# Peptides against a protein of PDB entry 1IK9, part 186

Target 1, 211 residues: chain A of PDB entry 1IK9
Amino acid sequence: MERKISRIHLVSEPSITHFLQVSWEKTLESGFVITLTDGHSAWTGTVSESEISQEADDMAMEKGKYVGELRKALLSGAGPADVYTFNFSKESCYFFFEKNLKDVSFRLGSFNLEKVENPAEVIRELICYCLDTIAENQAKNEHLQKENERLLRDWNDVQGRFEKCVSAKEALETDLYKRFILVLNEKKTKIRSLHNKLLNAAQEREKDIKQ
Target 2, 207 residues: chain A of PDB entry 1IK9 as posed
Amino acid sequence: MERKISRIHLVSEPSITHFLQVSWEKTLESGFVITLTDGHSAWTGTVSESEISQEADDMAMEKGKYVGELRKALLSADVYTFNFSKESAYFFFEKNLKDVSFRLGSFNLEKVENPAEVIRELIAYALDTIAENQAKNEHLQKENERLLRDWNDVQGRFEKAVSAKEALETDLYKRFILVLNEKKTKIRSLHNKLLNAAQEREKDIKQ
Target 3, 195 residues: chain B of PDB entry 1IK9 as posed
Amino acid sequence: MERKISRIHLVSEPSITHFLQVSWEKTLESGFVITLTDGHSAWTGTVSESEISQEADDMAMEKGKYVGELRKALLSVYTFNFSKESAYFFFEKNLKDVSFRLGSFNLEKVENPAEVIRELIAYALDTIAENQAKNEHLQKENERLLRDWNDVQGRFEKAVSAKEALETDLYKRFILVLNEKKTKIRSLHNKLLNA

## One batch from the design tools (peptide; made by RFdiffusion4, then SolubleMPNN)

Design b2_p22_8_s1
Fold by OpenDDE base, seed 5:
Structure b2_p22_8_s1 (fold): chain B 211 residues (1-211), chain C 211 residues (1-211), chain A 22 residues (1-22)
Amino acid sequence: as target 1 above (211 residues)
Amino acid sequence: as target 1 above (211 residues)
Amino acid sequence: MEEEEKFEEEFKKSEEELQNLL
């Protein structure tokens, strides 16, 4: 079961923060349980897949688009732009919500809720879920932080090896050229020496022929 | 102001999860506000720095050690090992808690609480804080995840550069050696040719002297 | 003969000095 809790403001009670809990299996399209609370009273309703389909048809909206709007409204709350307006009658237990556009409001959905006999249990379970979610998110944060620290170490290690490899390549190139020049100069000197010996031998032979 | 909410079980009501909120400025030692709720009723008390000091003195405990035990008890809840036991009388509004060791229990502290007139407001604010904490932790998780992905890319990039540098170093060494051998062989051939010319010139001179 | 062998040894040494750079 997935769950989301959102803060909402009711048009009838704008000064009192309400909490909208939605719980579902796998997809919101398959139906969901909606719970509304003001921290004292609670109201719950079950919305079936057939009711979601019927509401989409009554709105002349494609089901996937309708479910997309339900998800935005019910799981995000009002958002900072008052894009969704929530209405609830405690007398009729009728909950409905609208999408506000610039010049037009559209009803997105309506649900009949039932007043919960033991609202304290619903509120306690809601707080428990929030505390569990905080603990899970903290554990995930600690894991991600440790992974960041590992990745940063691994990056520094390979960066240091890369810099050493660059320096070693440049040093190798420079050293090989220097050593090669030395060896070439030795061979060049030996060639010059042998050439001079040949010239001297030729001059001596020309002297011996001239008696 | 810092805040922590913990689940606790009261000895008098073990089947009903209670929530213990502690709020403080900078350090728990400077005093704190304690709030207890069962999701229907709420009780609040203020504990001053002087009361903390007095309770430490009455226990013959060093203040820093006492504050350390307060922190473990009040901010961690019972923990899985039932190391801390919580007691509350709704009639007297007296809250006390004990540390359980193998063969001995010690009272760690006791506080007089007051019943809150509007528990729904306290509960709503508590839920709001939980939801805000969830949102903050989610934003932190998303940030850490993006940083992990960045660090992993940066690691892959430098790893790939390092592998290329290693391969380029090995290739450079091999190529330079091959080129140097070719040039050395040319000089070797030229030296051999000059040496053979010298030997031939010496043999011809020895023939001319015998002639 | 001796000068040619000495020359060949000097070249071999120069090749070994290059190989010791690898």
Scores: peptide ipSAE 0.018, ipTM 0.821, DockQ to the pose 0.052
Fold by OpenDDE base, seed 1:
Structure b2_p22_8_s1 (fold): chain B 211 residues (1-211), chain C 211 residues (1-211), chain A 22 residues (1-22)
Amino acid sequence: as target 1 above (211 residues)
Amino acid sequence: as target 1 above (211 residues)
Amino acid sequence: MEEEEKFEEEFKKSEEELQNLL
């Protein structure tokens, strides 16, 4: 089961933060349980897949698009954009919400809720879920932090090895060329010496022919 | 102000999860506000630095060590180790907690709390704090995840450059040696050819003298 | 012969000195 808790403001009680819990299996399309609380009282309702389908049809909206709007309304919390307006009557237990567009507001959905007999249990469970989620997210943060520290070390190690490899390649090339030039110069000197000996021998032979 | 919320179980109500909120400025030693709730009622109390000091003295414990034990008791939550036992009377509003060691249990501290007139506000604020903490931790998780993915890419890029550098170094060395050997062999052949010409010239000169 | 052998030895020594630097 997936769950999301969000803060909402009711039009009837804009000064009192309410909490909207939505619980579902796999997809919101398959239906969900909605719970509303003000920290003292709680109200709950179940919305079936058939009710979601009927509401989409009544709105003349494609089901996937409608579920996408439900997800934004019910799970995003009261984002500062006031795109969704929430209404609830504690007397009738009727919950409805509207989407506010620039030029048009329309009802997106409505539910009949039921007042919970033991709201304290619902509130405790909600707080427990929040504390568990905090602990899980903290453990994930600590894991990711350790992994980032590892990756940073590993990056520095490879970077240092790479820089050493570059320097070693340049040094190797320079050293090999220097050594090779030395050896070539020796052989070039020997070739020049041998040519001079040949020239001298030819000149001596030409002198010996001229007596 | 720092805050921690933890789950605790009261000896008088072990089946009902209670929530212990502790709020403090900078250090727990400077005093704190404690709030207890069962999701319906709330109780609060303020503990001063002087009360903490007095309690440490009454326990014949060094203040820093005592504050260390308070921090474990009040902030760690009900860890599975049952090292701390919590007691509260709703009638007297007297809260006390004990440390359980293998052979000895002792009272670690006690507070007189006051019943909150509007528990719903305290509970709503507590839930808001939990939701804000979840959002902050999620944002941190997303940041760390993106950083992790960046570091992994950067590591792979440097690793690939390093491997190419190693291969290029080995290839460079091998290629330079092969080229050098070829040029040296050419000079060796030229030296041999010049020596043979000198030998032939000397033999011809020796023939001309015998002639 | 002697100068050619000496050259061959010096050349071999230069090759070995190059190889011993790997």
Scores: peptide ipSAE 0.017, ipTM 0.821, DockQ to the pose 0.053; fails the geometry check
Fold by OpenDDE base, seed 3:
Structure b2_p22_8_s1 (fold): chain B 211 residues (1-211), chain C 211 residues (1-211), chain A 22 residues (1-22)
Amino acid sequence: as target 1 above (211 residues)
Amino acid sequence: as target 1 above (211 residues)
Amino acid sequence: MEEEEKFEEEFKKSEEELQNLL
């Protein structure tokens, strides 16, 4: 079961924050339980998949689009900029909400709720759910923080190894060239020496031929 | 202002979850506001720094140790293993709690509460605080998740550069040695050729002297 | 003969130095 609690303001009681709880199985389209509370009284209603389909048909709206609007209205709370208006009559227990566009408002949905006999139980359960959600989110935050610290250490370790590898590559190249130049110069000196010996031997032979 | 809400069970009403809200400025030692609710009624009391000091003195406990026990009792909720027992009389509005050790229970603190005239306002504010805390924790989770994804990318980038650096170092060493061997072999061949020319010149001179 | 042997020894040393660098 999935659940979302949101703050709403009713047109009839704009100074009193109400809480709208919606509970559903996997998808809001399959139906949901709606609970409204003012912190003293509570009202609950069940909305079936058939009622959602009927409301979509009555609006001449495709069901998936309608459910998308329901999700924005009922699960997001008072979204930014008063796009959704909520109405509830405590006398009739009739809940309805409207979408406000720039020049046009339209009813998005309406539900009959029933007054809960023991509102304190509903309120306690709602607070329990909030506290459980806080605890779960805190545990997730602590886990993500530890993982972040791990990833940062691992990054620093690889970065330090990379810098050492770069320096070692440059040092290797420099050392190999220095050693090679030394060996090459030794062989060049030997070649020059042998060439000079050949020139001297040729000059001596030319002297011996000239008596 | 810091705030913590916890679930507690009262000895008098063990089947009904109560909520204990504690609000304080920077440190619990400076005093706090305690609020108790059952989801229908609420009771509030203010505990001063002087009362905390007096309770510590009456217990013959060092103030910092006492505040440490208050923090565990009042902020952690029903901690694991019933170490703290909570009592409240709705008639006297007297709240007290005990620490249970293996063979000894002792009163850790006691406070007079006052029944709130408008409990619905306190309950609504409590739910609002829970919802705000959920939203803040969700935003922190989303931030930490994005940061973890960034750190993972940065790690993969450095790791890939490191692997390329290792391979490039090995390739450099191998290539330099191959080039050096080629140049060295060319010089060896030239030295051998010059040495053979010297030997031939010496043998010809020895023939010319014997002739 | 002696200069040829010395040259072969110097060449052998240069090969060993190169092998010790590998």
Scores: peptide ipSAE 0.017, ipTM 0.820, DockQ to the pose 0.058; fails the geometry check
Fold by OpenDDE base, seed 2:
Structure b2_p22_8_s1 (fold): chain B 211 residues (1-211), chain C 211 residues (1-211), chain A 22 residues (1-22)
Amino acid sequence: as target 1 above (211 residues)
Amino acid sequence: as target 1 above (211 residues)
Amino acid sequence: MEEEEKFEEEFKKSEEELQNLL
């Protein structure tokens, strides 16, 4: 089961933050359980997949698009721009919400809720879920932080080895060329010396022929 | 202001999860506000730095050690081993907690609370704080996750460059030695050729003198 | 003279080829 809790403001009670809990299996399209609370009272309703399909048909909206709008409304609350307006009557237990566009507001969905007999139990369970979610997210944060620190160390270690490898390659090239030049110059000197000896021997032979 | 919410079980109501909120400025030693709720009722008390000091003195415990135990009790709840036992009377509004050691349980602290007139407001604010904490922790998790993915990419990129640098260093050494050997062998051949020419010229001169 | 100049030119070419490989 997936679950999301959001804060909402009811048009009837704009000064009192309400909490909207939605629970579903795998996809919101399969239906969901909705719970509304003001921290004293709670109301619950179940919305079936067939009701979601019927609401999409009544709106003449494609089901996937409708579920996409439903997800934005019910899992995010009003949003940062009051894109969704929530209405609830405590007398009728009728909950409905509207999408506010520039020139047109339209009803996106409506549900009958039932007043919970023991709202304290629903509120306690809601707080427990929030605390569990905080603990899970904290453990994940600590893990990710340790992993980031590890990856940063590993990156610095490889970077330092890479820089040493680059420097060692350049040093190797320079050293090999210096050694090569020394040996090559020794051979050049020996070739020049042998050539001079040949020239001298030829000149001496030419002198010996000329008596 | 720092704040922590924990779930606790009262000895008087072991089947009903209670929530213990503690709020403090910088350090728990400076005093704190404690709020207890069962999801229907709430109770609040303020504990001063002087009361914390007096409780430490009455226990004959060093203040820093006492505050350390207080922090473990009030910010963690009972702990995984029921190390702390919580007691509350709704009639007297007297809250006390005990530390359970192997052979001895002792009272760690006690506070008078007052019943909150509007518990729904306290509960709503508590849920709001939980939702804000969830949102902050989620944003931190998303950031850390993206940073981990970045660091892993950067590590792989540097590792791949390092491996290429190692291979290029080995290839450079091998190539330079091969080229060096070729040039050196050419010069050795030229030296040998010149030596043979000198030997032949000397032999011809010795023939011409004997002739 | 010509063989010594050719040898110096071949040596210079081998040095230049080595320097162009740097």
Scores: peptide ipSAE 0.018, ipTM 0.821, DockQ to the pose 0.054; fails the geometry check

Design b2_p22_8_s2
Fold by OpenDDE base, seed 3:
Structure b2_p22_8_s2 (fold): chain B 211 residues (1-211), chain C 211 residues (1-211), chain A 22 residues (1-22)
Amino acid sequence: as target 1 above (211 residues)
Amino acid sequence: as target 1 above (211 residues)
Amino acid sequence: MEEEKEEEKEFKEKEKELQNLL
């Protein structure tokens, strides 16, 4: 079961924050339980998949689009754009909500709620759910923070090894070239010495032929 | 202002979850506001720094140690070890709590609370605070998740550069040695050729002298 | 002849030194 609690303002009581809890299984399309509270009274209703389908048909809206609008209205809370208006009559227990477009408002849905006999139990359970959600989110935050710190250490370790590898490559190249130049110079000196010996031997032979 | 809400069970009403809200500035030692609710009624009291100091003195406990116990009792909720027991009389509005050690229980503190005239407002504000805390924690989780994904990419990039550097170092070493060997072999061949020419010239000169 | 053999020996030793540095 999934659950979302949202703050809403009712047109009839705009100064009193209400809380809209929606509980569903896997998808909102399969139906949901809606609970409204003002912190003193609570009202609950069950909305079936058939009622959602009927409301979509009555609106001439495709079911997936309608469910998408329900999700925005009922689960997001009153987003800052007042795109959704909520109405509730405590006398009739009739809950309805409208989507406000620039030039047109239309009823998005309506549900009968029943007044809960023990609202304190519903309110306590709602607060418990909030506290559990806080605890779970804190545990996730602590886990992600520890992973972040781990990844930062691992990055620093690899970065340090990379810098050492770059420096070692440059040092290796420089050292190998220096050693090679030394060996080449020795061989060049030997070649020059042997050429000079050959030239001297040829000059001596030319002197011996000329008596 | 800092705030913490905890679930507690009262000895008088063990089947009904109560919520203990504590609000303070910077440190609990400076005083706090305590609010108790059962989801229908609420009770609030203000505890001053002087009252905390007096309770510590009455207990013959060092103030910092006493505040440390208050923090565990009032902010952690009923941890699973039932180390703290909470008592409240709705008639006298007297709230007190005890620390349970293996063989000894002692009163840790006691406060007079006042019944709130409009408990629904306190409950609504408490739920609002829970919802705000959930939203803030979700935003922190999303941020930490994005940072985690960034750090993982950065790690993979450096790791890939490091592996390329290692391979490039090994390839450089191998290539330089191969090139050096080729050049050295050319110089060896030239030295051998010059030596053979010198030997032949010496043998011809020795023949010319014997002739 | 002996000097040439010594120079060829020295050259082989330095080649071995270069190979032993690998």
Scores: peptide ipSAE 0.015, ipTM 0.817, DockQ to the pose 0.055; fails the geometry check
Fold by OpenDDE base, seed 4:
Structure b2_p22_8_s2 (fold): chain B 211 residues (1-211), chain C 211 residues (1-211), chain A 22 residues (1-22)
Amino acid sequence: as target 1 above (211 residues)
Amino acid sequence: as target 1 above (211 residues)
Amino acid sequence: MEEEKEEEKEFKEKEKELQNLL
């Protein structure tokens, strides 16, 4: 089961933060349980897949698009843009929400809720879920932090090996060229010496022929 | 201000989860505010630095050690070892907690709480803090995840450059040695040719003298 | 003389070919 708790404001009670809990199995499209609380009272309703389909049809909206709007409204919290307005009557237990566009507001959905007999249990469970989520996220953060530190060490180690390899390549090239030039010059000197000996031998032979 | 919410069980009400909120400035030693709630009622008390010092003295415990035990009791939640037992009387508003060792239990501290007039406000604020903490931790997780992915890419890039550098070094060494051997062999062949020409010239001169 | 100049030229060309690999 997936769950999302969001902070919302009701048009009827703008001074008090309400909490909207939505729980579902696999996809929001398959239906969900909605719970509303003000920290004292709680109200819960079940929304079926058939009700979601009916609301989409009544709106003349494609079901996937409608579910996408439900997800934004009910799971995102009131995003920073107040795109969704929530209304609830404690008397009728009627919950409805509107999407506010620039020039048009329209009802996105409506649900009948029931007042919870033991709101303290719902509130305790909600707080437990929040604390469990905090603990899980903290453990994940600690793991990711340790992994970042490992990856940074591994990067530094490879970088240092790379720099040593570059320097070793340049040093090797320079050393090999220097050694090559030395040996080559030695061979050139030997060739020149042998040519001079051949020239001298030819000059001596020309002298011996000339008596 | 720092805050920690923990789940606790009261000896008097073991069937219902209670929440212990502790808030403090900089250090727990400077004093703290304790709030207890069952999701319906709330109780709050202020514990001063002087009260902490007095409780440490009454226990004949060094203050730093005592504050260390307070931190474990009040901030860690009931750790998995049930090392701390919490007691609260709703009638007297007396809160006390014990440290349970293998053979000895002792009272670690006691505080007078006051019943909150508007528990719903305290509960809403507590839930808001939990939701804000979840959002902050989620944002940190997303950041750390992206940073891990970046560090992994950077590591792969440097590793690939390093492998190319190693291969380029080996190729350079092999190529330079091959070229060096070719040029050296050419010069050795020329030296051998010149030596043979000198030997032939000497043999011809010896024939001309015998002739 | 001409063969020595050709060898010196061929040597300078091989030295240049080696330098052009840098």
Scores: peptide ipSAE 0.015, ipTM 0.818, DockQ to the pose 0.050; fails the geometry check
Fold by OpenDDE base, seed 2:
Structure b2_p22_8_s2 (fold): chain B 211 residues (1-211), chain C 211 residues (1-211), chain A 22 residues (1-22)
Amino acid sequence: as target 1 above (211 residues)
Amino acid sequence: as target 1 above (211 residues)
Amino acid sequence: MEEEKEEEKEFKEKEKELQNLL
């Protein structure tokens, strides 16, 4: 089961933060359980896949688009732009929410909720879920931080080895060329010496023929 | 101000999870505000630095060690080992906790709390803090995850460049040696040819003198 | 003389080719 808790403001009680919990199995489309609380009272309702489908049809909205709007409304709360307006009557237990567009506001959904007999249990469980989520996220953060530190060390190690390899390649090339030039110059000197000896021998022979 | 919320079990109500909020400025040693809730009622107390010092003295415990034990008790909750036992009387509003050692249990601290008139406000604020902490930790997780993915890409890139550099160094060495051997062999052949010409010229001269 | 100058030229050209391959 997946769960999301968000803070919302009810039009009827704008000074009192309410909390909206939505729980679902796989996709929000398969239905969900909604719980509303003000930290003293709680209200719960179940919304079926058939009700979601009927609401989409009544709105003449494609089901996937409608579920996409439900997800934005119910799982994100009213974002910073007040795009969604939440209404709840404690008397009728009727919950509805509207999407506010520039020139049009329209009802996106409505649910009948039931007052929870023991709201303290629901609130305690909600706080427990928040604390568990904090602990899980903290453990993940610590893991990711250690992994980042590892990857950074490994990157620095390979980078330093790469720089040494580049320098070693350049040094190797320079050294091999220097050694080659030395040996080559020795051979060139020997060739020149042998040519000079050949020239001298030819000149001496030409002198010996001329007596 | 720093804050920690933990779940605890009271000896008087072991079936009902309670939440212990501790708030402090810099160090727990400077004093703290403690809030206890069962999700319906809340109780708050302020503990001063002087009270912490007095409790340490009364226990004949070094202050830093005592604060270290307070930190373990109040900020971690009862760990999985039931090392700390929490007691609270709703009638007297007296809160005390004990450290359980193998052969000895001892009172670590005690506080007088006051019942909060509007517990719903305290509970709402506590839930808000949990949700804010979740959001902050999620944002940190997303950042660390993206950074891990970046560092891994950068590591793979440098590793691949390093491997190419190693291979290029070996190839360079091999190629330079091959080229060097070719040129050297050419010069050796020329030296041999010139020596043979010199030997022939000397033999011809010796024939011409005998002739 | 000409062959030695051509060989010295070819050698300088091969040295230059080797230097241009660096």
Scores: peptide ipSAE 0.013, ipTM 0.818, DockQ to the pose 0.049; fails the geometry check
Fold by OpenDDE base, seed 1:
Structure b2_p22_8_s2 (fold): chain B 211 residues (1-211), chain C 211 residues (1-211), chain A 22 residues (1-22)
Amino acid sequence: as target 1 above (211 residues)
Amino acid sequence: as target 1 above (211 residues)
Amino acid sequence: MEEEKEEEKEFKEKEKELQNLL
């Protein structure tokens, strides 16, 4: 089971933060359990897949789009943009919510809830879930932090090796060329010396022919 | 102000999870506010630095060590090891906790709490804090995840450049040596040719002199 | 003389080819 807790404000009680818990299996489309609490009382209701389908049809909305709007309304909490307005009557246990667009507001959905007999249990479980989620997220944060520190070290190590490789390549090239030029100059000097000896020998032979 | 919420079990109510909130400024040693809730009722008390000092003295414990034990008891929650036992009387509002060692249990501290008139407000604020903490931790997780993915890409990029640099260095060395050998062999051949010409010229000159 | 100039030219060309490959 997946669940999300969000804070909402009710039109009837704008000064009292309420908490909306939605619980579902795999997808919100398959139905969900909704729980509302003010930290003292709690109310719950179950919404079936058939009810979601009927509401989508009644709205003349494609089911996937409707479920997308439900997800935004019920799971996002009170986003700062007051795009969704929540209403609840503690007397009738009737919960409904509206989407506020610039030029048009419309009812997005409604649920009949039931007052929970033991609200303290629901509230304790909700707090437990929050604490568990904090612990899980903290453990994930610590893991990711350690991974990032590892990756940063590994990056620095490879970067340093790469820079050494570049420098070593340039040094190798320069050294090889210097050595080659030295050896080649020795050979050039030897060739020049041999040519001069040949020229001298030829000149001496011409002198010997000329007596 | 720093705060920590933990779940605890009371000896008197072992089946009902209680929540212990501790709030402090900078250090627990400077004093703290303690709040206990069962999800329906809440109780609060303030512990001063002087009370902490007195309890440390009464225990014949060094203050830093005592504060270290307080931190473990009050902030760690119900660790699996039942090292700390919590007791609370709803009638007297007397809260006390014990440290359980293998051979010895002792009272670590005690507080007189007061029943909160509006427990729902405390509970709502506690849930709000949990939700805010979840959101903050989630944002941190998403940031760390993006950093992790960046660092991994950057590592792969440098690793690939490093491997190319290594291969390029080896290829350069091999190519330079091959080219150098070719040029050197040409010069060696020319030197040999010139030596042979010199030998022939000397032999011809010796023939001309004998002639 | 001409052969030495050609060899020096070929050598400079090979040196340039080596430099162009780096």
Scores: peptide ipSAE 0.015, ipTM 0.819, DockQ to the pose 0.047; fails the geometry check

